# Peptides against a protein of PDB entry 5ONS, part 140

Target 1, 181 residues: chain A of PDB entry 5ONS
Amino acid sequence: MFKKFDEKENVSNCIQLKTSVIKGIKNQLIEQFPGIEPWLNQIMPKKDPVKIVRCHEHIEILTVNGELLFFRQREGPFYPTLRLLHKYPFILPHQQVDKGAIKFVLSGANIMCPGLTSPGAKLYPAAVDTIVAIMAEGKQHALCVGVMKMSAEDIEKVNKGIGIENIHYLNDGLWHMKTYK

## One batch from the design tools (peptide; made by RFdiffusion4, then SolubleMPNN)

Design b2_p25_8_s2 (from b2_p25_8, 7 letters changed)
Fold by OpenDDE base, seed 5:
Structure b2_p25_8_s2 (fold): chain B 181 residues (1-181), chain A 25 residues (1-25)
Amino acid sequence: as target 1 above (181 residues)
Amino acid sequence: SLEEAEELAKRSFDELAAEAEAEYA
């Protein structure tokens, strides 16, 4: 989603949300990520304005105090940014790739099944279309936000092809935005 | 644990970002 994304070229505008809209978004986030409910007031304090950065290809980035928190495309599901995920790693279920897969993930490549089934990888139960945090062997911080294209069961059984789609990864265009005020 | 989560949640975005970048450098 952000492999060739550039803030200067791909951001269209930024709008400040009304209170009612913010309330709706918070409810959506809790629905998607039940575990964030106790933390949502810390993530999105009531006193702080919430903004949406509108980008090309119908990408929207939710920001508070300039911090990039969530994004979505075409009003689909919200994804946490890696920046938020590093602070609240429990927002998403995890999958772990082996060390050999790291360089490919960081190039924007989708995660292939062998990278999830090999020694050093850890594959946890997850259904198709589940948004997941991609962890790496020997690393503490997530390097990617992805979407399961196969169930964990099928990844193990078939063990070839794309297991997880790479949506947002460390050092992609979204990462390089850092903040937007 | 909840305590670990609370401690991590207190870390700044900048600090965590720097750690992540360093970890994968």
Scores: peptide ipSAE 0.756, ipTM 0.964, DockQ to the pose 0.966
Fold by OpenDDE base, seed 4:
Structure b2_p25_8_s2 (fold): chain B 181 residues (1-181), chain A 25 residues (1-25)
Amino acid sequence: as target 1 above (181 residues)
Amino acid sequence: SLEEAEELAKRSFDELAAEAEAEYA
């Protein structure tokens, strides 16, 4: 989603959200990520304005105090940014790729099944279409936010093709945006 | 644990970002 993204070229505008819209978004976030509920007041304090940075390709980035927290495309599901995920890693279920997959993930490549079933990888139960944090062998911080294209069970059984779609990865265009104030 | 989560949640975005970048450099 952000492989060719550049803040100067791809940001269109920024809007401040009304209270009612913020409440709706918070409810949606809790529905998508139940574990976020106790933390949502820290992430999105009531006193702080919530803004949406509108980008090309129908991408919207939810920000508070300039921090990039969540994003979505075409009013689809919200994804946490890696920046938020590093601070609250429990927001998403995890999957772990092996060491060899790291360079490919960081190039924006989708995660292939062997990278999730090989020694050094850790595959946890997850249904298809689940948004997941991609961890890496020997690393502490997530390097990617992805979407399960196969269930964990099917990844193990089939062990071929795209297991997880790469949506946002470390050092992509969204990462380099850092903040937006 | 909850305590670990709370401690991590106190760390700044910049600090965590720097660690992540260094880890994957």
Scores: peptide ipSAE 0.757, ipTM 0.964, DockQ to the pose 0.956
Fold by OpenDDE base, seed 3:
Structure b2_p25_8_s2 (fold): chain B 181 residues (1-181), chain A 25 residues (1-25)
Amino acid sequence: as target 1 above (181 residues)
Amino acid sequence: SLEEAEELAKRSFDELAAEAEAEYA
């Protein structure tokens, strides 16, 4: 989603959200990520304005106090940014790639099945279309936010093709925005 | 644990970002 993303070229505008809209978004986030509920007041304090950064290709980034928290495309599901995920790693279910896959993930490549079934990888039960945090062998922080293109079961059985779509990765265009105030 | 989660949640975005970048450098 952010392979060729540049803040100066791809950001259109920024809007401040009304209270009613914020409430709706918070409810949606709790629905998508039930584990976030106890933390949501810390992530999005009621006293702080919530903004949407509108980008090209119908991308929207949810921000609070300049911090990039979530993003979505075409009003689809919200994805946590890696920055938020590093602070709250439990928001998403995890998958782990082996060391060899790291360089490819960091280039924006989709995660192929063998990178999820190798000895250094850890594949956890997950249905197709599940948003997941991609972890790496020997690393503590997530390097990617992805979407399961196959179930974990099918990845193990078929072990060929794209297992997880790379949506947002460390050092992509979204990462390099850092903040937006 | 919940305690570990609370401690991590107190860390700044900048600090965690720097750690992540260093980890994958």
Scores: peptide ipSAE 0.756, ipTM 0.964, DockQ to the pose 0.977
Fold by OpenDDE base, seed 2:
Structure b2_p25_8_s2 (fold): chain B 181 residues (1-181), chain A 25 residues (1-25)
Amino acid sequence: as target 1 above (181 residues)
Amino acid sequence: SLEEAEELAKRSFDELAAEAEAEYA
């Protein structure tokens, strides 16, 4: 989603959300990520305005105090940014790729099944379309936010093709945006 | 653990970002 993203070229505008809209978004976030509920007031303090940075290709980035927290495309599900995920790694279920897959993930490549079934990888139960945090062998921080394109069961069974779609990865265009104030 | 989560949640976005970048450099 952000492989060729550039803030200067791809950001259209920024809007401040109304309270009612914020409430709706918070409810959606809790629905998507139940574990976030106890932390939501810290992540999105009531006193702080919530903004949407509107980007090309119908991408919207949810920001609070300039911090990029979540994003979505075409009013689909929200994804946490890696920045938020590093602070709250439990927001998403995890999958772990082996060391060899790291360079490919960081180039924006989708995660192939063998990278999730090989020694050093760890594959946890997850259904198709689940948003997941991609961890790496021997690393502490997530390097990617992805979407399961196959179930964990099918990844193990078939072990061929795209297991997880790479949505947002470390050092992509969204990462380099850092903040938006 | 909850304690670990609380400690991590206190760390700044910037410092965590720096660590992540360094980890994958």
Scores: peptide ipSAE 0.755, ipTM 0.964, DockQ to the pose 0.963

Design b2_p25_8_s3 (from b2_p25_8, 8 letters changed)
Fold by OpenDDE base, seed 3:
Structure b2_p25_8_s3 (fold): chain B 181 residues (1-181), chain A 25 residues (1-25)
Amino acid sequence: as target 1 above (181 residues)
Amino acid sequence: SLEEAEELAKKSFDELAAEADKEYA
């Protein structure tokens, strides 16, 4: 989603959200990520304005105090940014790639099944279309936010093709934005 | 644990970003 993304070229505008819209978004976030509920007031304090950064290709980034928290495309599901995920790693289920897959993931490549079934990888139960945090062998911080294109069961059985779609990765265009005020 | 989550939640975005950058450099 952000492989060719550049803040100067791809950001269109920024809008401040009304209270009612913010409430709706918070409810949606709790529905998508139930574990976030106890933390949501800390992540999005009531006193702080919430903004949407509108980008090309129908991408929207949710921000509070300039921090990039969530994003979505075409009003689909919200994804946490890696920045938020590093602070609250439990908001997504995890998958772990082996060391060899790291460089490919960091180039924006989709995660192939062998990178999830090989020694050093850890594949946890997950249904197709689940948004997941991609962890790496020997690393503490997530390097990617992805979407399961196959179930964990099918990844193990078929072990061929794209297992997880790479949506947002460390050092992509979204990562390099850092903040937006 | 909840305690570990609370400690991590206290770290700044900049600090965590620097940790991640260093880890994958």
Scores: peptide ipSAE 0.731, ipTM 0.956, DockQ to the pose 0.960
Fold by OpenDDE base, seed 1:
Structure b2_p25_8_s3 (fold): chain B 181 residues (1-181), chain A 25 residues (1-25)
Amino acid sequence: as target 1 above (181 residues)
Amino acid sequence: SLEEAEELAKKSFDELAAEADKEYA
């Protein structure tokens, strides 16, 4: 989603949200990520304005105090940014790729099944279309936010093709934005 | 654990970003 993304070229405008809209978004976030509920007041303090950075291709980035927290495309599901995920790694279920897959993930490549079934990888139960945090062998911080294109069960059985779609990865265009005020 | 989560949640975005950048450099 952000492989060729550049703040200078792809950001259109920024809108400060009304209270009612913020409440709706918070409810959506809790629905998507139930474990976030106790932390939501810390992540999105009531006193702080919430903004949406509108980008090309109908990408929206939810920000608080300039920090990039969540994003979505075409009013689809919200994804946490890696920045937020590093602070609250429990927001998403995890999958772990092997060491060899790291360079490919960081290039924006989708995650192939062998990278999830090989030694050093860890594959946890997850249904298709689940948003997941991609961890890496020997690393502590998530390097990617992805979407399961196959169930964990099917990844193990088929072990061929795209297991997880790469949505947002370390050093992509969104990562390089850092903040937006 | 909850304690570990709370400790991690206190780290700044910049600090965590630097850690991640270093880890994958």
Scores: peptide ipSAE 0.736, ipTM 0.958, DockQ to the pose 0.939
Fold by OpenDDE base, seed 5:
Structure b2_p25_8_s3 (fold): chain B 181 residues (1-181), chain A 25 residues (1-25)
Amino acid sequence: as target 1 above (181 residues)
Amino acid sequence: SLEEAEELAKKSFDELAAEADKEYA
């Protein structure tokens, strides 16, 4: 989603949301990520305005005080940014790739099944279309936000092809935005 | 744990970003 994304070229505008819209978004976030509920007031304090940065390809980035928190495309599900995920790693279920897969993930490549089944990887139960945090062998911080393209069961059984789609990764265009005020 | 989560949540976005960048450099 952000492999060739550039803030200067791909951002269209930024709008401040009304209170009612913010309330709706908060409810949606709790629905998508139930574990976020106790933390949502800290992540999105009532006193702070919420903005949406509108980008090309129907990408929207939700921001508070310039911090990039969530994004979505074409009004689909919200994804947490890696920045938010690093602070609240429990927002998403995890999958772990082996050490050898790191360089490919950081190039924007999808996660192939062998990178999730090999020694050093850890594959946890997850259904197709689940948004997941991609962890790496020997690393503490998530390097990627992805979507399961196969169930964990099928990844283990079939063990070939794309297991997880790479949506947002460390050092992509979204990562390099840092803040938007 | 909840305590670990609370401690992590106290770190700034900039600090955590720097940690991640360093970890994958």
Scores: peptide ipSAE 0.733, ipTM 0.957, DockQ to the pose 0.937
Fold by OpenDDE base, seed 4:
Structure b2_p25_8_s3 (fold): chain B 181 residues (1-181), chain A 25 residues (1-25)
Amino acid sequence: as target 1 above (181 residues)
Amino acid sequence: SLEEAEELAKKSFDELAAEADKEYA
């Protein structure tokens, strides 16, 4: 989603959300990520304005105090940014790729099944279409936010093709935005 | 644990970003 993304070229405008809209978004976030509920008040304090950075390709980035928290495309599901995920890693279920897959993930490549079934990988139960945090062998911080294209069960059984779609990865265009105020 | 989560949540975005950048450099 952000492989060719550049803040100067791809950001269109920024809007401040009304209270009612913020409440709706918060409810949606809790629905998508139940584990976020106890933390949502400190992530999105009531006193702080919430903004949407509108980008090309129908991408919207949810921000608070300039921090990039969530994003979505075409009013689809919200994804946490890696920046938020590093602070609250429990927001998403995890999957772990082996060391060899790191360079490919960081190039924006989708995650192939063998990278999730190898000895250095850890594959946890997850249904298809689940948004997941991609961890890496020997690393502490997530390097990617992805979407399960196959269930964990099917990844193990088939062990061929795209297991997880790469949506947002470390050093992509979104990562390089850092903040938006 | 909850305590671990709370400690991690105290770290700034910049600090965590720097950690991640260093880890994957």
Scores: peptide ipSAE 0.735, ipTM 0.957, DockQ to the pose 0.951

Design b2_p25_8_s4 (from b2_p25_8 with E1M Q5I R11K Y13F E25A)
Fold by OpenDDE base, seed 3:
Structure b2_p25_8_s4 (fold): chain B 181 residues (1-181), chain A 25 residues (1-25)
Amino acid sequence: as target 1 above (181 residues)
Amino acid sequence: MLEEIEELAKKSFEELAEEAEKEYA
């Protein structure tokens, strides 16, 4: 989603949200990520304005005090940014790739099944279309936010093709935005 | 466990970003 993304070229505008819209978004976030509920007041304090950065290709980025928290495309599900995920790693279920897969993930490549079934990888139960945090062997911080294109069960059985779609990864265009005030 | 989560949640975005970038450099 952000492989060729550049803030100067791909951001269209920024809007400040009304209180009612913010409440709706918070409810949606709790529905998508139930574990975030106790932390939402810390992540999105009532005193702080919430903004949407509108980008090309129908991408929207939710920000608070310039911090990039969530994004979505075409009013689909919200994804946490890696920046938020590093602070609250429990927001998403995890999958772990082996060390060999790291360089490919960081180039924006989708995660192939063997990178999830090999020694050093850890594959946890997850249904197709689940948004997941991609961890790496021997690393503490997530390097990617992805979407399961196959169930964990099917990844183990078929063990070829795209297991997880790479949506947002460390050092992509979204990462390099850093903040937007 | 909750204490560890709370401690991580207290770290700044900048600090955590630097940690992640260093880890994958």
Scores: peptide ipSAE 0.732, ipTM 0.948, DockQ to the pose 0.952
Fold by OpenDDE base, seed 5:
Structure b2_p25_8_s4 (fold): chain B 181 residues (1-181), chain A 25 residues (1-25)
Amino acid sequence: as target 1 above (181 residues)
Amino acid sequence: MLEEIEELAKKSFEELAEEAEKEYA
């Protein structure tokens, strides 16, 4: 989603949200990520304005105090940014790729099944379309936010093709935005 | 577990970003 993304070229505008809209978004986030509920007031304090950065290709980024927290495309599900995920790693279920897959993931490549079934990888139960945090063998921080294109069961059985779609990865265009005030 | 989560949640976005970038450099 952000492989060729550039803040200067792809950001259209930024809007500040009304209180009622913020409440709706918070409820949606709790529905998508139930574990976030106890932390949501810390992540999005009531006193702080919430903004949406509108980008090309119908990408929207949710920000609080300039921090990039969540994004979505075409009013689909919200994805946490890697920046938020590093602070609250429990927001998403995890999958772990082996060391060999790291360089490919960081180039924006989708995660292939062998990278999830090989020694050093850890594959956890997950259904198709589940948004997941991609971890790596021997690393502590997530390097990618992805979407399961196969179930964990099918990844293990078939062990060929795209297991997880790469949505947002470390050092992509979204990462390089850092903040937006 | 809760204490560990709280400790991590206290780190700044900038600090965590630097840690991640260094880890994958």
Scores: peptide ipSAE 0.731, ipTM 0.948, DockQ to the pose 0.934
Fold by OpenDDE base, seed 4:
Structure b2_p25_8_s4 (fold): chain B 181 residues (1-181), chain A 25 residues (1-25)
Amino acid sequence: as target 1 above (181 residues)
Amino acid sequence: MLEEIEELAKKSFEELAEEAEKEYA
C-alpha cells in the first residue's frame, strides 16, 4: 500500500474531525480491536484533536497530535501503523517470519508460505483476511502489518504461494512520513 | 505482564521508532 508512497506527492489534504465522528471511529476501533479499549483514552486523549490525512488511492490516515495511529483504504478496516503497534503490540495477532524473510519483507514483498513454516518462523492460528502483525525471528519489534491471504492451516498444508499480503512495512512511505501536523 | 505492557506504553513514539530502526539496520 505504501511502497511508492511519498508524502509530498500522495497526500491531498488534512481534515480535523468533529466530536461525533471521533466517537464513531473509537467505537469502530474497539469493535475491530477489543483489547485496545482500556488504552484508547491514552492513545486518543479527549482533549486532543483527531485528524484524517487524506491521501491518493482512497487512503486515510488517522492522526492525533501529529502521530500517525491508524490507516484505512476505501473505508475498509482500520490498520494500526507500525508506530502505534510498537507501542501497543497486543493490538494485532502475531505471525513470525524466519530471519531469511526479513530483507524481502522490508522490500515490500508479500510473505510467502515457506517463510512462515520454516525453522525460525512461528505460525499461529488465524483465518483468511485477518490483519496481523509480522514479527521476525530474534527481533522484538514488528516489521510489517499484513493480511492473511490464506488461513494458517492452509499455509501449513499447501506451503506455497502468498501466505500474507504485505500492507505496511518498516521504512516504507508511511513510515518515512513520521508525523503530520 | 501488565507491568511490562504499561512500561512499553510509556515509551515515546520516537524512542520506539529508533529502537525498531536500529534493530533492523
Scores: peptide ipSAE 0.731, ipTM 0.947, DockQ to the pose 0.940
Fold by OpenDDE base, seed 2:
Structure b2_p25_8_s4 (fold): chain B 181 residues (1-181), chain A 25 residues (1-25)
Amino acid sequence: as target 1 above (181 residues)
Amino acid sequence: MLEEIEELAKKSFEELAEEAEKEYA
């Protein structure tokens, strides 16, 4: 989603959200990520304006105090940014790729099944279309936010093709935005 | 577990970003 994304070229505008819209978004976030509920007031304090950075390709980035927190495309599901995920790793279920997969993930490549079933990888139960945090062997911080293209069970059985779609990864265009005020 | 989560949540975005970038450099 952000492989060729550049803030200066791909951001269209930024709007401040009305209270009613913010409430709706918060409800959506809690629905998607039930574990975030106790933390949501810390992540999105009531006193702080919530903004949407509107980008090309119908990408919207939710920001608070300039921090990039969540994003979505075409009013689909919200994804946490890696920046937010690093503070709250529990927001997403995890999958772990082996060491060899790291360089490919960081190039924006989708995660292939063998990178999730090999020694050093850890594959946890997850249904298709689940948004997941991609961890790496020997690393502490998530390097990618992805979407399960196959269930964990099918990844193990088939062990071929794309297991997880790479949506947002460390050092992509979204990462390089850092903040938006 | 809760204590660990709380401590991590206290770290700044900048600090965590630097940690992550360093880890994958």
Scores: peptide ipSAE 0.733, ipTM 0.948, DockQ to the pose 0.934

## One batch from the design tools (peptide; made by RFdiffusion4, then SolubleMPNN)

Design b2_p26_1_s1 (from b2_p26_1, 10 letters changed)
Fold by OpenDDE base, seed 3:
Structure b2_p26_1_s1 (fold): chain B 181 residues (1-181), chain A 26 residues (1-26)
Amino acid sequence: as target 1 above (181 residues)
Amino acid sequence: MEKEIEEVAKKQREELLAKNLAPLVT
């Protein structure tokens, strides 16, 4: 999603959200990520304005005080930014890739099944279309936010093809955006 | 704050283990 993203070239505008819209978004976030509920007032304090940064390709980024929190495309599901996920690693279920897969993930490549079933990987139960944090062997912080293209069970059984779609990764265009006020 | 987050994460991992939601492949 952000492989060729640049803040200066791909941001269209920024809008401040009304209180009613913010309430709706908070409810959606709790529905998608139930574990975030106790933390949501810390992540999105009531006193702070919430903004949407509108980007090309129908991408929207939810921000508070310039901090990039979540994003979505075409009004689909919200994804946490890696920066938020590093602070709150429990927002998403995890999958772990082996050391060999790291360089490919960081190039924006989709995660192939063997990178999830090999020694050093950890494959956790997850259904198709689940948004997941991609961890790596020997690394503490998530490398990527992805979407399961196969169930964990099918990844193990088939062990071929794209297991997880790479949506947002370290050092992509969104990562380099850092803040937007 | 960071300590609290780590405690929450630890608790969640323990709960997952208690529910037998361990990795399929390790």
Scores: peptide ipSAE 0.116, ipTM 0.716, DockQ to the pose 0.054
Fold by OpenDDE base, seed 1:
Structure b2_p26_1_s1 (fold): chain B 181 residues (1-181), chain A 26 residues (1-26)
Amino acid sequence: as target 1 above (181 residues)
Amino acid sequence: MEKEIEEVAKKQREELLAKNLAPLVT
């Protein structure tokens, strides 16, 4: 989603959200990520304005105090930014890729099944379309936010093709945006 | 705050294990 993203070229505008809209978004976030509920007032304090940065390709980034928190495309599901996920690693279920897959993930490539089934990887139960944090062997922080394109069971059985779609990864355009006030 | 987050993460991992949601492949 952000492989060719640049803040200067791809941001259109920024809007401040009304309280009613914020409430709706918070409810959606809790529905998508139940584990975030106890933390949501810390992540999105009531006193702080919530903004949407509107980007090209129908991308919207939810921000509070300049921090990039979540993003979505075409009014689809919200994804946490890696920066938020690094603070709150439990927002998403995890998958772990082997050491060899790291360079491909960081190039924006989709994650192939062998990178999830080989020694050093850890494949956890997850259904198709589940948003997941991609961990890596020997690394503390998530490298990527992805979407399961196969179930974990099918990844293990088939062990070929795209297991997880790469949505947002370290050093992509969103990562380099850092803040927006 | 960091310690609290780490504790929450640890508890969640323990809960996943307790629910037999361990990795299919390790």
Scores: peptide ipSAE 0.039, ipTM 0.654, DockQ to the pose 0.054
Fold by OpenDDE base, seed 4:
Structure b2_p26_1_s1 (fold): chain B 181 residues (1-181), chain A 26 residues (1-26)
Amino acid sequence: as target 1 above (181 residues)
Amino acid sequence: MEKEIEEVAKKQREELLAKNLAPLVT
């Protein structure tokens, strides 16, 4: 989603959200990420304005005090930014890729099934379309936010093709945006 | 804050283990 993303070229505008809209978004975030509920007032304090940065390709980035928190495309599900996920690693279920897959993930490539079933990988139960944090063998922080294109069961059974779609990865255009005020 | 986050993460891992939600492949 952000392989060729540049803040100067791909940001269209920024809007401040009304209180009613913020409430709706908070409810959606709790539904998607139940574990975030106790932390949501810290992440999105009531006193602080919430903004949406509108980008090309129907991408929207949710921001508070210039911090990039979540993003979505075409009013689909919200994804946490890697910067938020590094602070709150429990927001998403995890999958772990082997060492060999790291360089490909960091180039924006989709995660192939063998990279999730090989020694050094860890494949956790997850349904198709689940948003997941991509961890890596020997690394502490998530490398990528992805979407399961197959169930964990099917990844193990078929062990061929795209297991997880790469949505946002370290050092992509969103990562380099860092803040927006 | 960092300590609290780690405590939450630890608790979550323990809950996953208690529910037998282990990796399918390791």
Scores: peptide ipSAE 0.124, ipTM 0.711, DockQ to the pose 0.054
Fold by OpenDDE base, seed 5:
Structure b2_p26_1_s1 (fold): chain B 181 residues (1-181), chain A 26 residues (1-26)
Amino acid sequence: as target 1 above (181 residues)
Amino acid sequence: MEKEIEEVAKKQREELLAKNLAPLVT
């Protein structure tokens, strides 16, 4: 999603949200990520304005005090940014790739099944379309936010093809955006 | 704050393991 993303070229506008809209978004975030509820007032303080940065290709980025928190495309589900996920690693369920997969993940490549079933990987139960944090052997911080293209069960059984779609990864265009006020 | 978040994350992982949501492949 952000492999060729540049803040200067791909941001269209920024809109400050009304209180009613913010409440709706908070409810949606709690629905998507139930574990975030106790932390949501810390992540999105009531006193702070919430903005949406609108980008090309129908990408929207939710921001508070210039921090990039969540993004979505075409009004689909929200994804946490890696920066938020590094602060709150429990927002997403985890999958772990082996050391050999790291370089490919960091190039924006989708995660192939063998990288999730090999020694050093950890494959956790997850359904298709689940948004997941991609961890790696020997790394503390998530490398990527991805979407399960196969169930964990099918990844194990089939062990071929794309297991997880790479949505947002370290050092992509969104990562480099850092802040937006 | 960071320590508290880390403890919450650890607890969640432990709860997942206790519910037999451990890795299918390790």
Scores: peptide ipSAE 0.119, ipTM 0.713, DockQ to the pose 0.054

